Peptides against a protein of PDB entry 5K2M. Designs and how they scored, part 101

Target 1, 273 residues: chain A of PDB entry 5K2M
Amino acid sequence: MRIGITYTVLRREEMAIKERAGEFGEVVMLHEDDLLFPGNYDLDVVIIRNVSHFKALYTARLFESEGIPTVNSSRLIFEAGDKLFATLRLAGKVPVPEWKAALSEGGALRVPDSLGYPLVSKPVFGSWGRLLAKVNDRDSLEAVLEHRKWMKNPLYGIHYFQEFVEKPGRDIRSYVIGGEFVGAIYRYSNHWITNTARGGKAEPCSDPEVEELSVKAWEAFGEGALAIDIFESEKGLLVNEVNPNMEFKNAARVTGADMAGKLVEYAVEVAKT

## One batch from the design tools (peptide; made by RFdiffusion4, then SolubleMPNN)

Design b2_p18_2_s1 (from b2_p18_2, 10 letters changed)
Fold by OpenDDE base, seed 1:
Structure b2_p18_2_s1 (fold): chain B 273 residues (1-273), chain A 18 residues (1-18)
Amino acid sequence: as target 1 above (273 residues)
Amino acid sequence: SEDDEELKLAEEIELSSL
């Protein structure tokens, strides 16, 4: 068994994955600078840990073109890493926040007619709450849309909105790998954007409803390793988004779960399929 | 914090890829 690991930055996650992968076979670390295609890679599977969503997507697809399976697959990265495409998968299986998509400014201006205010404006791509906006009124909506016109990436012209969900000063991040629930944490924040990368505290979450919902959310995609972001709302638990390129250092530390080991075990299973 | 530096680096990497 030869296991590739692609990466941009050698984080705690990549170090843990490397260490655990060494117990299953030979490990080949592949920095982004080492990647050239077409290539002759002697690998049974590749674990994708590129920081950029797009680099991860293309890296996965390039290895798949060489006949090498990836964890996650390019399909999963594509569908789960886009907030709108992820919502389309999730909405058929689990409760999600109310949402609207618009393909023009004129369409976006009508979103409040359906969702009301306040709204959350999201780019369809990106991480760490980047370019999230709480839109309280018409003036704020017009401002967000005006700024989007001047953004060069055409994906900023895809307008994705959610209802604003009142949260109890926290959200939940769970982890499901190969259909197995691995663990969950609460992420605390005094801001409406809850993210541990922005100085939020993490605590263990032990809730059977979270576990069941997390597995169902994973089943909407049916493969891979996903972090799942869940809101506690007055309507009950809502699956907000998923992440096919999960950070887990805080979750592993807080829960004691061997997330790196579970990821490697799944990659080894994929290699044998 | 170390997490803030990692976040900044990740944002820079992603923005440089846009």
Scores: peptide ipSAE 0.024, ipTM 0.655, DockQ to the pose 0.639
Fold by OpenDDE base, seed 4:
Structure b2_p18_2_s1 (fold): chain B 273 residues (1-273), chain A 18 residues (1-18)
Amino acid sequence: as target 1 above (273 residues)
Amino acid sequence: SEDDEELKLAEEIELSSL
């Protein structure tokens, strides 16, 4: 078996995936600079680890066009990596924060009439809480909308909002690979944006309700490897978002779960299908 | 922190690709 691993930066995750993949077959590391299509890639499966959502999406689709399956698939990356499309999948299966989408400024200005304040403005793409805004009032909403008009990427013109969820100074990140729950962590932060990449601490989360909800959230997509962000709210557990290009170094360290191994095992299963 | 450096790098890379 020949396992490709596409990457932008060789992080702890990519190193762990490479190491574990070596136990199952020949490993071919493919930096973004090595990728040229169409190409004669002799690979049974490709693990997609490009940092950029769009580069990951296009890389997956390009390999799939050559008959090489990917983990994650371009379909999953597309549906899970877009916060709005992910919400559309999730909302039919699991509790999610209340949300609204608007396709114009005039529509966006009416969102508070339905959701009230405070709101969270999100771009439909992007990681690590980039361009998230807590919108407390009308003036803040107008400012966010004005800034979006001047952003070059037309996707910033898709106005996605959630209710602001009060959290107990933490959130939950769980991991589901191939429909199996692998582990979960609490991410602690004094900021309303909880992210370990922003200096948050991680602790193990052992909660059967989190496990059940995480699997149900994964079932909304029905394939691949997902990190799932869950809020502890006054309404109970809410699935906030999913990530088809998961970081897991902190979760693996804290839980002791073989997340890299589980990802490789799943990729090997995909290659055999 | 190592995480802050990785975040900055990842943000720069992603922003350069958009």
Scores: peptide ipSAE 0.022, ipTM 0.626, DockQ to the pose 0.640
Fold by OpenDDE base, seed 2:
Structure b2_p18_2_s1 (fold): chain B 273 residues (1-273), chain A 18 residues (1-18)
Amino acid sequence: as target 1 above (273 residues)
Amino acid sequence: SEDDEELKLAEEIELSSL
């Protein structure tokens, strides 16, 4: 078996995936600079680890066009990597924060009529809480909308909002691979944006409700490897978002779960089907 | 971490190139 691994940066995750993949077959590391399509790739499966959502999406689709399955698939990356598309999948299966989408400034200005204040403005794409805004009032909403109007990417014209969820100074990041719960962590932060990439402490999360909810959230997509962000709210657990390009170094360290191994095992099973 | 800054930079470069 030949396992490709596409990557932008050799992180701890990519190194762990490479190491574990070596136990199952020949490993072919493919930096973004090495990717040229159409190609003649002799690979049974490709693990997609491109940092960029769009690069990951297109890389997956390009390999799929050559008959090589990917983990994650381009379909999953497309649906899970867009916050709005992910919400559309999740909302049919699991509790999610209340949300609104608007396709114009005029539409966006009416979002508070439904959700009230405070709101969270999110871009539909992007990582690490980039361009997240807590919108406390009308003036703040107008400012966010004005700034978005001058952003170059047309995707910033898609106005996605959530209710502001009061969290207990943490959120949950869980991991589901191939439909199996692998582990979860609490991510602590004094900021309303809880992300380990912002220097948050991670601790193991051992909650059966989190496990069940995480699997259900994964089932909304029905394939691949997902990190799942869950909020502890007054309304109970809410699935905030999923990530088809999961970082797991902190979670693996804290839980002791072999997330890289589970990802490789899943990729190997995908290669056999 | 240094890795997180490199990743942020890589994404910023991509977003700025759009």
Scores: peptide ipSAE 0.025, ipTM 0.695, DockQ to the pose 0.341
Fold by OpenDDE base, seed 3:
Structure b2_p18_2_s1 (fold): chain B 273 residues (1-273), chain A 18 residues (1-18)
Amino acid sequence: as target 1 above (273 residues)
Amino acid sequence: SEDDEELKLAEEIELSSL
């Protein structure tokens, strides 16, 4: 068994994955600078850990073009890493925040007719709450839309909105790998955007409803390793988003779950298929 | 913090890929 690991930065996650992969076979670390295609890669599977969503997507697709399976697959990265495409999968299986998508400013200006105020504007791509806006009124909506017109990437012209969910000063992040629930944490923040990378505290989450919902959310995609972001709302649990390139250092530390081992085990299973 | 530097680098890498 030869296991590739693609990476941009050797984080705690990549180091843990490398260590665990070494127990199953030969490990080949592949920095982004080492990735040239077409290539002659002698690998049974590649674990994709590129930081950029787009670099991860293209790296996965390039290895797949050479007959090498990836974890995650380019298909999963594409569908789960786009907030709108992820919502389309999730909405058929699990409760999600109420959402609207508009393809023009004129369409976006009518979103409050359905969602009301406050609402949340999201880019379809990006991490760590980047370019999330709580839109409280018409003037704020017009300002967000005006700024989006001048953004260079055409994907910023895809207007994705959610209802604003009042959270109890925390959210839930769960982890499902190969359909198995691995663990969950509460992420605490004084800001409406909860993220542990922004200095939030993490605590273990042991809730059977979270476990069941997390597995159902994973089943909407049916493959790979996903981090799942869940909101506690007055309507119950809502699946907000999924991440096909998950950070887990905080969750592994807090829960004691072997997330790196579970990821490697799944990659080895994929290699044998 | 180390986490802030990792976050900044991740943001720069993501933005540079767009």
Scores: peptide ipSAE 0.021, ipTM 0.618, DockQ to the pose 0.614

Design b2_p18_2_s2 (from b2_p18_2, 8 letters changed)
Fold by OpenDDE base, seed 3:
Order: C-alpha cells, then sequence, then structure tokens
Structure b2_p18_2_s2 (fold): chain B 273 residues (1-273), chain A 18 residues (1-18)
C-alpha cells in the first residue's frame, strides 16, 4: 500500500494523517510544488489536503485521470465544497436554512421578498466565514451587490442567500467518514460567525440527534469524509454546510476521536475497491 | 498565534488560487 498525501501547508491535521498512514503502508508526501501532470505516480490512493478548494478539486481529478482514487473524490469536492451545490444535495435529505439563489443583481434584489430581513449573503466558495454578510436592510443588500459586481471572479456573480439563523452563541461541527459518525463539537463565539480558528472555544457535543442528522447529511453525498456544520435554531437542527477538506485539530483534541486514523482507514478501503 | 498565522496563510493561498 502506497498512500499519497497532497498538501499546501503541513498543519496538525496533515501531520496526524501522515503519522497514521505510516501504520498502513508507505507514505508519499506531495507538496503542491511537487505536483506535475501527467505524471508517473506509483500510488494506490491519494489523500487530498490542499488548502485551496479549487486546487484540491483539480488535484483529485488529475490523480483520478491516472487511475488513482482520491479521498475525497473530485466529485465530492466539487459538490460539497460549493455551498449552493451542497445545499442542493442536503435539501433533499435534511433540514437546511431557507435559501435563495439569484444569477443577477435584479434577481438578488427580489430575494428579500421571499426570505425577508435579516438575511445572509454567502459566496458559493471559500472558508472561515470569508465574505459572509449579514444583510439587515435594502441599503445593505444594494451595497453587497455593488461590491460583488466589481469583484473579478465570475463566481461572485452567483448570489447565494440564506435566512439569518439566530444561534445560541455556538454552532455544531460534526465529522462523518465513510458513513461512520466520528465525533462532534460545539464551537462557541460571541460573533454571529462561529469559527474555532478565529479564537472560538470548542467543547464536545454528545447528542444523538446530531449524530443521526450528520449521517443523513453525509448520505446526501454518499461517499468520502465530511465535516458538517449544524445550527441550533428555534426550528430545530439545520445543516448549514459541509466541508470536504475538513479541519479537525480542535475536534480531535476536544473529543479524543481518531479522525486522522479514520480518514486513513477509509482511504485504505478506497484503495482496495 | 499559530492558529491566526495558519488562518492568514490559508486565506492568502485560497485567494491566490483564484
Amino acid sequence: as target 1 above (273 residues)
Amino acid sequence: SEDEEELELAEAIELSSL
């Protein structure tokens, strides 16, 4: 068994994955600068840990083109890593925040007629709450749309909106790998955007409803390793988004769950199929 | 902090890939 690990930065997650992968076979660390295609890679599977969503997507697809399976697959990265495409999958299986998509400024200006105010504007790509906007009124909506209009990337012209969900000063992040629930945490923040990487406290979440909902959310995609972001709302639990390139250092530390080991075990299973 | 530096680097890499 030869296990590739693609990476941009050696984070705690990549170090843990490397260590656990070494128990199952030979490990080949592949920095982004080492990746040239077409190549002659002698690998049974590749664990994709590129930081960039697009680099991860293309890296996965390039290895797949050489007959090497990836964790996650390019299909999963594509569908789960786009917030709108992820919502389309999730909405068929689990409760999600109310959402609207618009493909023009004129369409986006009508979103409040359906969602009301406050609403949340999200880019379809990106992480760590980047370019999230709480839109409280018409003037704020017009400002967000004006800014998006002058952004160079065409994907900023895809207008994705959610209802604003009042959260109890926290959200839930769960982890499902190969259909198995691995663990969950509460992420505390005084800001409406909750993220542990921005100094938020993490605590273990032991809730059977979270476990069941997390597995159902994973089943909307049917493969791979996903982090699942869940909101506690007055309407109950809502699946906000999924991440096919999960950070888990805080969750592993807080829960004691062997997330790196579970990811490697799943990659070894994928290599044998 | 280490976590802030990791976040800034990750954000910069994500933005540079677009």
Scores: peptide ipSAE 0.022, ipTM 0.617, DockQ to the pose 0.628
Fold by OpenDDE base, seed 5:
Structure b2_p18_2_s2 (fold): chain B 273 residues (1-273), chain A 18 residues (1-18)
Amino acid sequence: as target 1 above (273 residues)
Amino acid sequence: SEDEEELELAEAIELSSL
């Protein structure tokens, strides 16, 4: 078994994955600078840990073109890493925040007619709450839309909105790998954007409803390793988003779950399929 | 914190790839 690991930055997660992968076979660390395609990579599977969503997507697709399976697959990265495409999958299986998508400014200006205020503007790509805007009124909506006109990436012209969900000063991040629930944490924040990377506290979440919902959310995609962001709302649990390039150092530390091991085990299973 | 610095680096890398 030869296991590739693609990476941009050697984080705690990549170190843990490398260590655990060494128990199953030979590990080949592949920095982004080491990647050139087409190549003759002698690998049974590649674990994709590129930081960039797009680099991860293209790297996965490039290895797949050489007959090497990836974890996650390019399909999963594509569908789960886009907030709108992820919502389309999730909405058929689990409760999600109310959402609207518009393909023009004129369409976006009508979103409040359905969602009301406050609403959340999201880019369809990006991580760590980047370019999330709480839109409280018409003037704020117009401002967000105006700013989007001047952004260079055409994907900023895809207008994705959610209802603003009042949360109890926390959200939930769960982890599902190969269809198995691995663990969950509460992420505490005094800000409406909950993120443990921004100095939020993490605590173990042991809730059977979270476990069941997390597995159902994963089943909307049907493969891979996903982090799942869940809101506690007045309407109950809502699946906000999924991440196919999950960070798990805080969750592994807090829960004691072998997330790196579970990811490697799944990659080994994928290699044998 | 180390976690904040890592986040900032990751954000910078992501932005450079767009």
Scores: peptide ipSAE 0.019, ipTM 0.577, DockQ to the pose 0.694
Fold by OpenDDE base, seed 2:
Structure b2_p18_2_s2 (fold): chain B 273 residues (1-273), chain A 18 residues (1-18)
Amino acid sequence: as target 1 above (273 residues)
Amino acid sequence: SEDEEELELAEAIELSSL
């Protein structure tokens, strides 16, 4: 078996994936600079670890066009990596924060009529809480909309909003790979945006409700490896978002779960199908 | 922290892809 691993930066995750993949076959590390298509790649499967959502998406699609399956698939990356598209999948299966989407400034200005304040403005793409705004009032909403109007990417014209969920100073990140729950962590932060990459602490989360909800959230997509962000709200657990380009170094460290191994095992299964 | 530097790099990379 020949396992490709595409990457932008050799992170702890990519190192762990490489190491574990070596137990199953020959590993071919593919930096973004090495990727030319069509390329006649001799690979049984490719693990997609590009940092950029769009690069990951296109890389997956390009390998698929050569008949090489990817983990994650371009379909999954597309659907899960877009916050709005992910919400559309999730909302049919699991509790999610109340949300609205608008396709114009005039539409966006009416979102508070349904959701009230405070709101969270999200871009449909982007990682690590980039361009998330807590919108407490009308003036703040107008400011966010005005700023987005001058952003170059047309996707910033897709106005996605959630209710602001009051969290207990933490959120949950769970990991589901191939439909198997692998583990979960609490991410602690004093900021309303909880992320371990922003200096947050992580602790193991062992909650059967989190496990069940995480699997259901994964089933909304039905394939691949997902990190799932869950909020502990007054309404109960809410699935906020999923990430098809999951970081797991902190979760693996804290839980002891072999997330890299599980990802590789799943990729090997995909290669055999 | 290493995590913050990695985040900044990842953010820069993602922004460069837009």
Scores: peptide ipSAE 0.020, ipTM 0.602, DockQ to the pose 0.632
Fold by OpenDDE base, seed 1:
Structure b2_p18_2_s2 (fold): chain B 273 residues (1-273), chain A 18 residues (1-18)
Amino acid sequence: as target 1 above (273 residues)
Amino acid sequence: SEDEEELELAEAIELSSL
């Protein structure tokens, strides 16, 4: 077994994945600067750990074009890494926050007629709460839309909105790998954007309803390794988004779950299929 | 913090790829 690991930065996650992969076979670390295609890669599977969503997507697709399976697959990265495409998958299986998509400013200006205020404006791509806006009124909506007109990337012209969900000062991040629930954490924040990378605390989450919902959310995609973001709302648990390029150092530390080992085990099973 | 520096680096990498 020869296991490739593509990466941008050697984080705690990539170090743990490398260490665990060494127990299953030969490990080939591949920095983004080492990736040239077409190539002659002698690999049975590649674990994709590129930080950029688009670099991860294209890297996965390039290896797949050479007959090398990837974890995650380019299909999963594409569908799960886009917030709108992920919502379309999730909405068929699990409760999600109410949402609207608009393809023009004129369409976007009518979103409050359906969802009311406050709204959350999201780009369809990007991580760490970048360009998330709580839109409380018409003036704020107009400002967000005006700024989007001057952004060069055409994907900023895809307007994705959710209802604002009142949360109990936290959200839940769960992890499902190969259909197995691995663990979950609470992420605490004093801000409406809950992100542990921005100074939030993490605590273990042991809730059977979270476990069941997380597996169902994974089944909407049917493959790979996903982090799943869940809100505790007055309506019950809502699946907000998924991440096909999960960070897990805090979750692994807090839960004691072997997320790196589970990811490698899944990659080894993918290599055998 | 180390986590903030990692976040800033990841944001910079993603923005440089746009």
Scores: peptide ipSAE 0.021, ipTM 0.636, DockQ to the pose 0.641; fails the geometry check

Design b2_p18_2_s3 (from b2_p18_2, 9 letters changed)
Fold by OpenDDE base, seed 2:
Structure b2_p18_2_s3 (fold): chain B 273 residues (1-273), chain A 18 residues (1-18)
Amino acid sequence: as target 1 above (273 residues)
Amino acid sequence: SEDEEELKLAEEIELSSL
């Protein structure tokens, strides 16, 4: 078996994946600079670890075009890596924060009529809470919309909003790989944006409701490896988003779960199908 | 922190792709 691993930066995750993949076969590390298509890649499966959502998406699709399966698939990356598309999948299966999408400024200005204030403005793409805005009032909404007009990427013209969820100073990050719950952590922050990449503390989360909800959230997509962000709200657990390009170094460290091994095992299963 | 540096690098990578 030959396992490709595409990457932008050799992080702890990519090192762990490489190490574990070596137990199952030959490992081919593929930096973004090494990728040319069409190519004659002799690989049974490729683990996609490109940092950029779009690079990951296109890389996966390019390998798939050569008959090489990927983990995650381009389909999963596409659907899960877009916050709006992910919400559309999730909303049919699990509780999600109330949301609205608007395709114009005029539409966006009417979002508070449904969601009220405060609300959260999100770009449909991006990680680590970039360009998240807590919108407390009309003036703040107008400011966010004005700034969006000057952003170069047309995807910033897709206006995605959620209700502001009051959280208990933390959120939950769970991991589901191949439909199996692998582990979960609490991510602590004094800021309304909770993310361990922003210096948040992580602690193990052992909650059967989180496990069940995480699996259901994964089932909304039905394949691959997902990190799942869950909010503890007054109305119960809410699945906020999923990540098809999961960071897991903190979760693996805190839980002791073999996230890299589970990812590789799943990739090996995908290669055999 | 290591996590903050990784975040900055990831932000730069994403911004460079836009």
Scores: peptide ipSAE 0.026, ipTM 0.687, DockQ to the pose 0.592; fails the geometry check
Fold by OpenDDE base, seed 1:
Parts: structure tokens; sequence; C-alpha cells
Structure b2_p18_2_s3 (fold): chain B 273 residues (1-273), chain A 18 residues (1-18)
């Protein structure tokens, strides 16, 4: 068994994955600078840990073109890493925040007619709460739309909105790998954007409803390793988004779960199929 | 913090890819 690991930065997650992968076979670390295609890679599977969503997507697809399976697959990265495409999968299986997509400014201006205010404006791609906006009124909506006209990437012209969900000063991040629930944490923040990387506290979450919902959310995609973001709302638990390139250092530390080991075990299973 | 530096680096990487 030869296990590739692609990466941009050697984080705690990549170090843990490398260490655990060494117990299952030979490990080949592949920095982004080492990747050239077409190539002759002697690998049974590749674990994708590129930081950029698009680099991860293309790296996965390039290895798949050489007949090498990836964790996650390019299909999963594509569908789960886009907030709109992820919502389309999730909405058929689990409760999600009410959402609307518009493909023009004129369409976007009508979104409040259905969702009301306040709204959350999201780009379809991006992480760590980048370009998230709480839109409280018409003036704020017009401002967000005006600014998007000057953004170079055409994907900023895809307008994705959610209802604003009042959260109890926290959200939940769960982890499902190969259909197995691995663990969950609460992420605390005084800001409506909750992220542990932005100074949020993490605590263990032990809730059977979270576990069941997390597995169902994973089943909407049916493969891979996902982090799942869940809101506690007045309507109950809502699956907000998923991440196919999960950070887990804080979750592993807080829960004691062997997330790196579970990821490697799943990659080894994928290599054998 | 280490987490803030890592976040900043990840933001720079993603922005450089846009």
Amino acid sequence: as target 1 above (273 residues)
Amino acid sequence: SEDEEELKLAEEIELSSL
C-alpha cells in the first residue's frame, strides 16, 4: 500500500495523517510544488489536503485521470465545497436553513420578498466566513450587490442567500468519515459568524440527534470524509454546510477522536475497492 | 495565535488562487 498525501502547508492535520498513514503502508508526501501532470505516480490512493478548494478539486481530478483514487474524490470536493451544490444535496435529506439563489442583481433584489430580512449573503465558494454578510435591509443588500459587480471572479455573480438563523452563541461541527460518525464539537462565539480559527472556543458535543443528523447529511453525498456544520435553531437542528477539506485539530484535541486514523483507514478501504 | 496565523495564511492562499 502506497499512500500519497497532497498538501499546501504541513499543518497539525497533515502531520497526524502522515503519522497514521505510516502504520498502513508507505507514505509519499506531495507538496503542491511537486505536482506535475500527466505523471507516473506509483500510488494506490491519494489523500487530498490542499488548502485551496480549487487546487484540491483539480488535484483530485488529475490523480483520478491517472487511475488513482482520491480521498476525497473530485466529485465530492466539487459538490460539497460549493455551498449551493451542497445545499442542493442536503435539502433533499436533512433540514437546512431556508435559502434562495439568484443569477442576477435583479433576481437578488427580489430575494427578500420570499426570505424577508435579515438575510445572510454567502459566496458559493470560500472558507472561514469570507465575504459573509448579514443583510438587514434593502440598503445593505444594494451595497453587497454593488460591491460584487467589481469582483473579478464570475462566481461572485452567483448570489446565494440564507435566512439568518439565531444561534445560542455557538454552532456544532461534526465529522463523518466513510459513513461513520467520528465526533462533534460546539464552537462558541459572540459573533454571528462562528469559527474556532477566529478565536472561538471548542467543547465536546455528545448529542445523539447531532450524530443521527450528521450521518444523514453525509448520506446526501454518499462518500468521503466531511465536516458538517449544524445550527441549533428555534426550528431544531439545521445543516448549514459541509466541508470536504476539513480542519480537525481542535476537534481531535477536544473529543480525543482519532480523526486522522479514521481518514487513513477510509483511504485504505478506497484503495482496495 | 497559531490559529490566527494559520487562518491568515489560508486566506492569502485562497485569495492568491482567485
Scores: peptide ipSAE 0.027, ipTM 0.698, DockQ to the pose 0.617
Fold by OpenDDE base, seed 4:
Structure b2_p18_2_s3 (fold): chain B 273 residues (1-273), chain A 18 residues (1-18)
Amino acid sequence: as target 1 above (273 residues)
Amino acid sequence: SEDEEELKLAEEIELSSL
């Protein structure tokens, strides 16, 4: 078994994945600078850990074109890593925050007529709550839309909105790998954006409802390793988003779950199929 | 914090890739 691991930065996650992968076979660390295609890669599977969503997506597709399976697959990265495409999958299976998409400024300006205020404006891509905006009024909506016009990437012209969900000063991040629930954490923050990378604290979450919902959310995609962000709302649990390129250092530390091992085990299973 | 530094680095890397 030869296991590739693609990465941008050697984080705690990549170190843990490397260590665990070494128990299953030969490990080939592949920095982004090492990647050239077409190539003669002698690998049974590649674990995709590129930081950039797009680099991860293209890297996965490039290995797949060489006949090498990836974890996650380019399909999963594409569908789960886009917030709108992820919402389309999730909305058919699990409760999600109310959402609207618009393809023009004129369409976006009508979103409050359906969802009201406050809204959350999201880019369809991006991590760590980057470019999230709480839109409390018309003036704020117009400002967000104006700024989007000047952004270089045309994907910023895809207008995705959610209802603003009041949360109890925390959210939930769960992890499902190969359809198995691996663990969950509460992420505490005094800010409406809860993220551990932004200084949030993590605590274990042991809730059977979270486990059940997390598995159902994963089943909307039906493959791979996903982190699942869940809100505790007045309406009950809502699946906000999924991440096909999960950070898990805090979750692994807090829960004691072998996130890296489970990811490697799944990658080894994928290599055998 | 280590997490803040990692976030900044990740944001810079991702932004440079767009």
Scores: peptide ipSAE 0.020, ipTM 0.621, DockQ to the pose 0.641
Fold by OpenDDE base, seed 5:
Structure b2_p18_2_s3 (fold): chain B 273 residues (1-273), chain A 18 residues (1-18)
Amino acid sequence: as target 1 above (273 residues)
Amino acid sequence: SEDEEELKLAEEIELSSL
């Protein structure tokens, strides 16, 4: 078995994946600079670890075009990596925060009629809480919409909004790989944007409700490896978003779960199908 | 540039003490 691993930066995750993949076969590390298509890649599967969502998406699709399966698939990266498309999948299976989408400024200005204030403005793409705005009033909404008009990427014209969820100073990140719950952590933050990348504490989360909800959230997509962000709300657990290009170094460290191994095992399974 | 966003992202990931 020959396992490709595409990457932009050799992170702790990529090192762990490489090490575990070596137990199953020959590992071929493929930096973004090494990728040229069409190619003649002799690989049974490729693990996609490109940092960019779009580079990951296109890389996956390019390998798939050569008959090489990827983890994650281009389909999963596409559907899970877009917050709106992910919400559309999730909303049919699990509780999600109340949301609205608008395709124009005029539509966006009516969102508070349904969601009220405060609400959260999100871009449909991006990570680490980039361009998340807590919108407390009409003036703030108008300002966010005005700024978006001057953004160059047309995807900023897709207006995705969510209710503001009051969180207990933390959120949950869980991991589901191949339909198996692998682990979960609490991420602590004093900021309304809970992100470990912003200096949060991580602690193990052992909650059967989180496990069940995480698996159900994964089942909305039905394939691959996902990190799942869950809010603890007054309404109960809400699935906020999923990530098809998960970081797991902290979760692996804190939980002791073999996330890299589980990812490789799943990739090996995919290679055999 | 897309490269700057990726680099910034990589730096954010690398600088993430988590």
Scores: peptide ipSAE 0.015, ipTM 0.557, DockQ to the pose 0.115; fails the geometry check

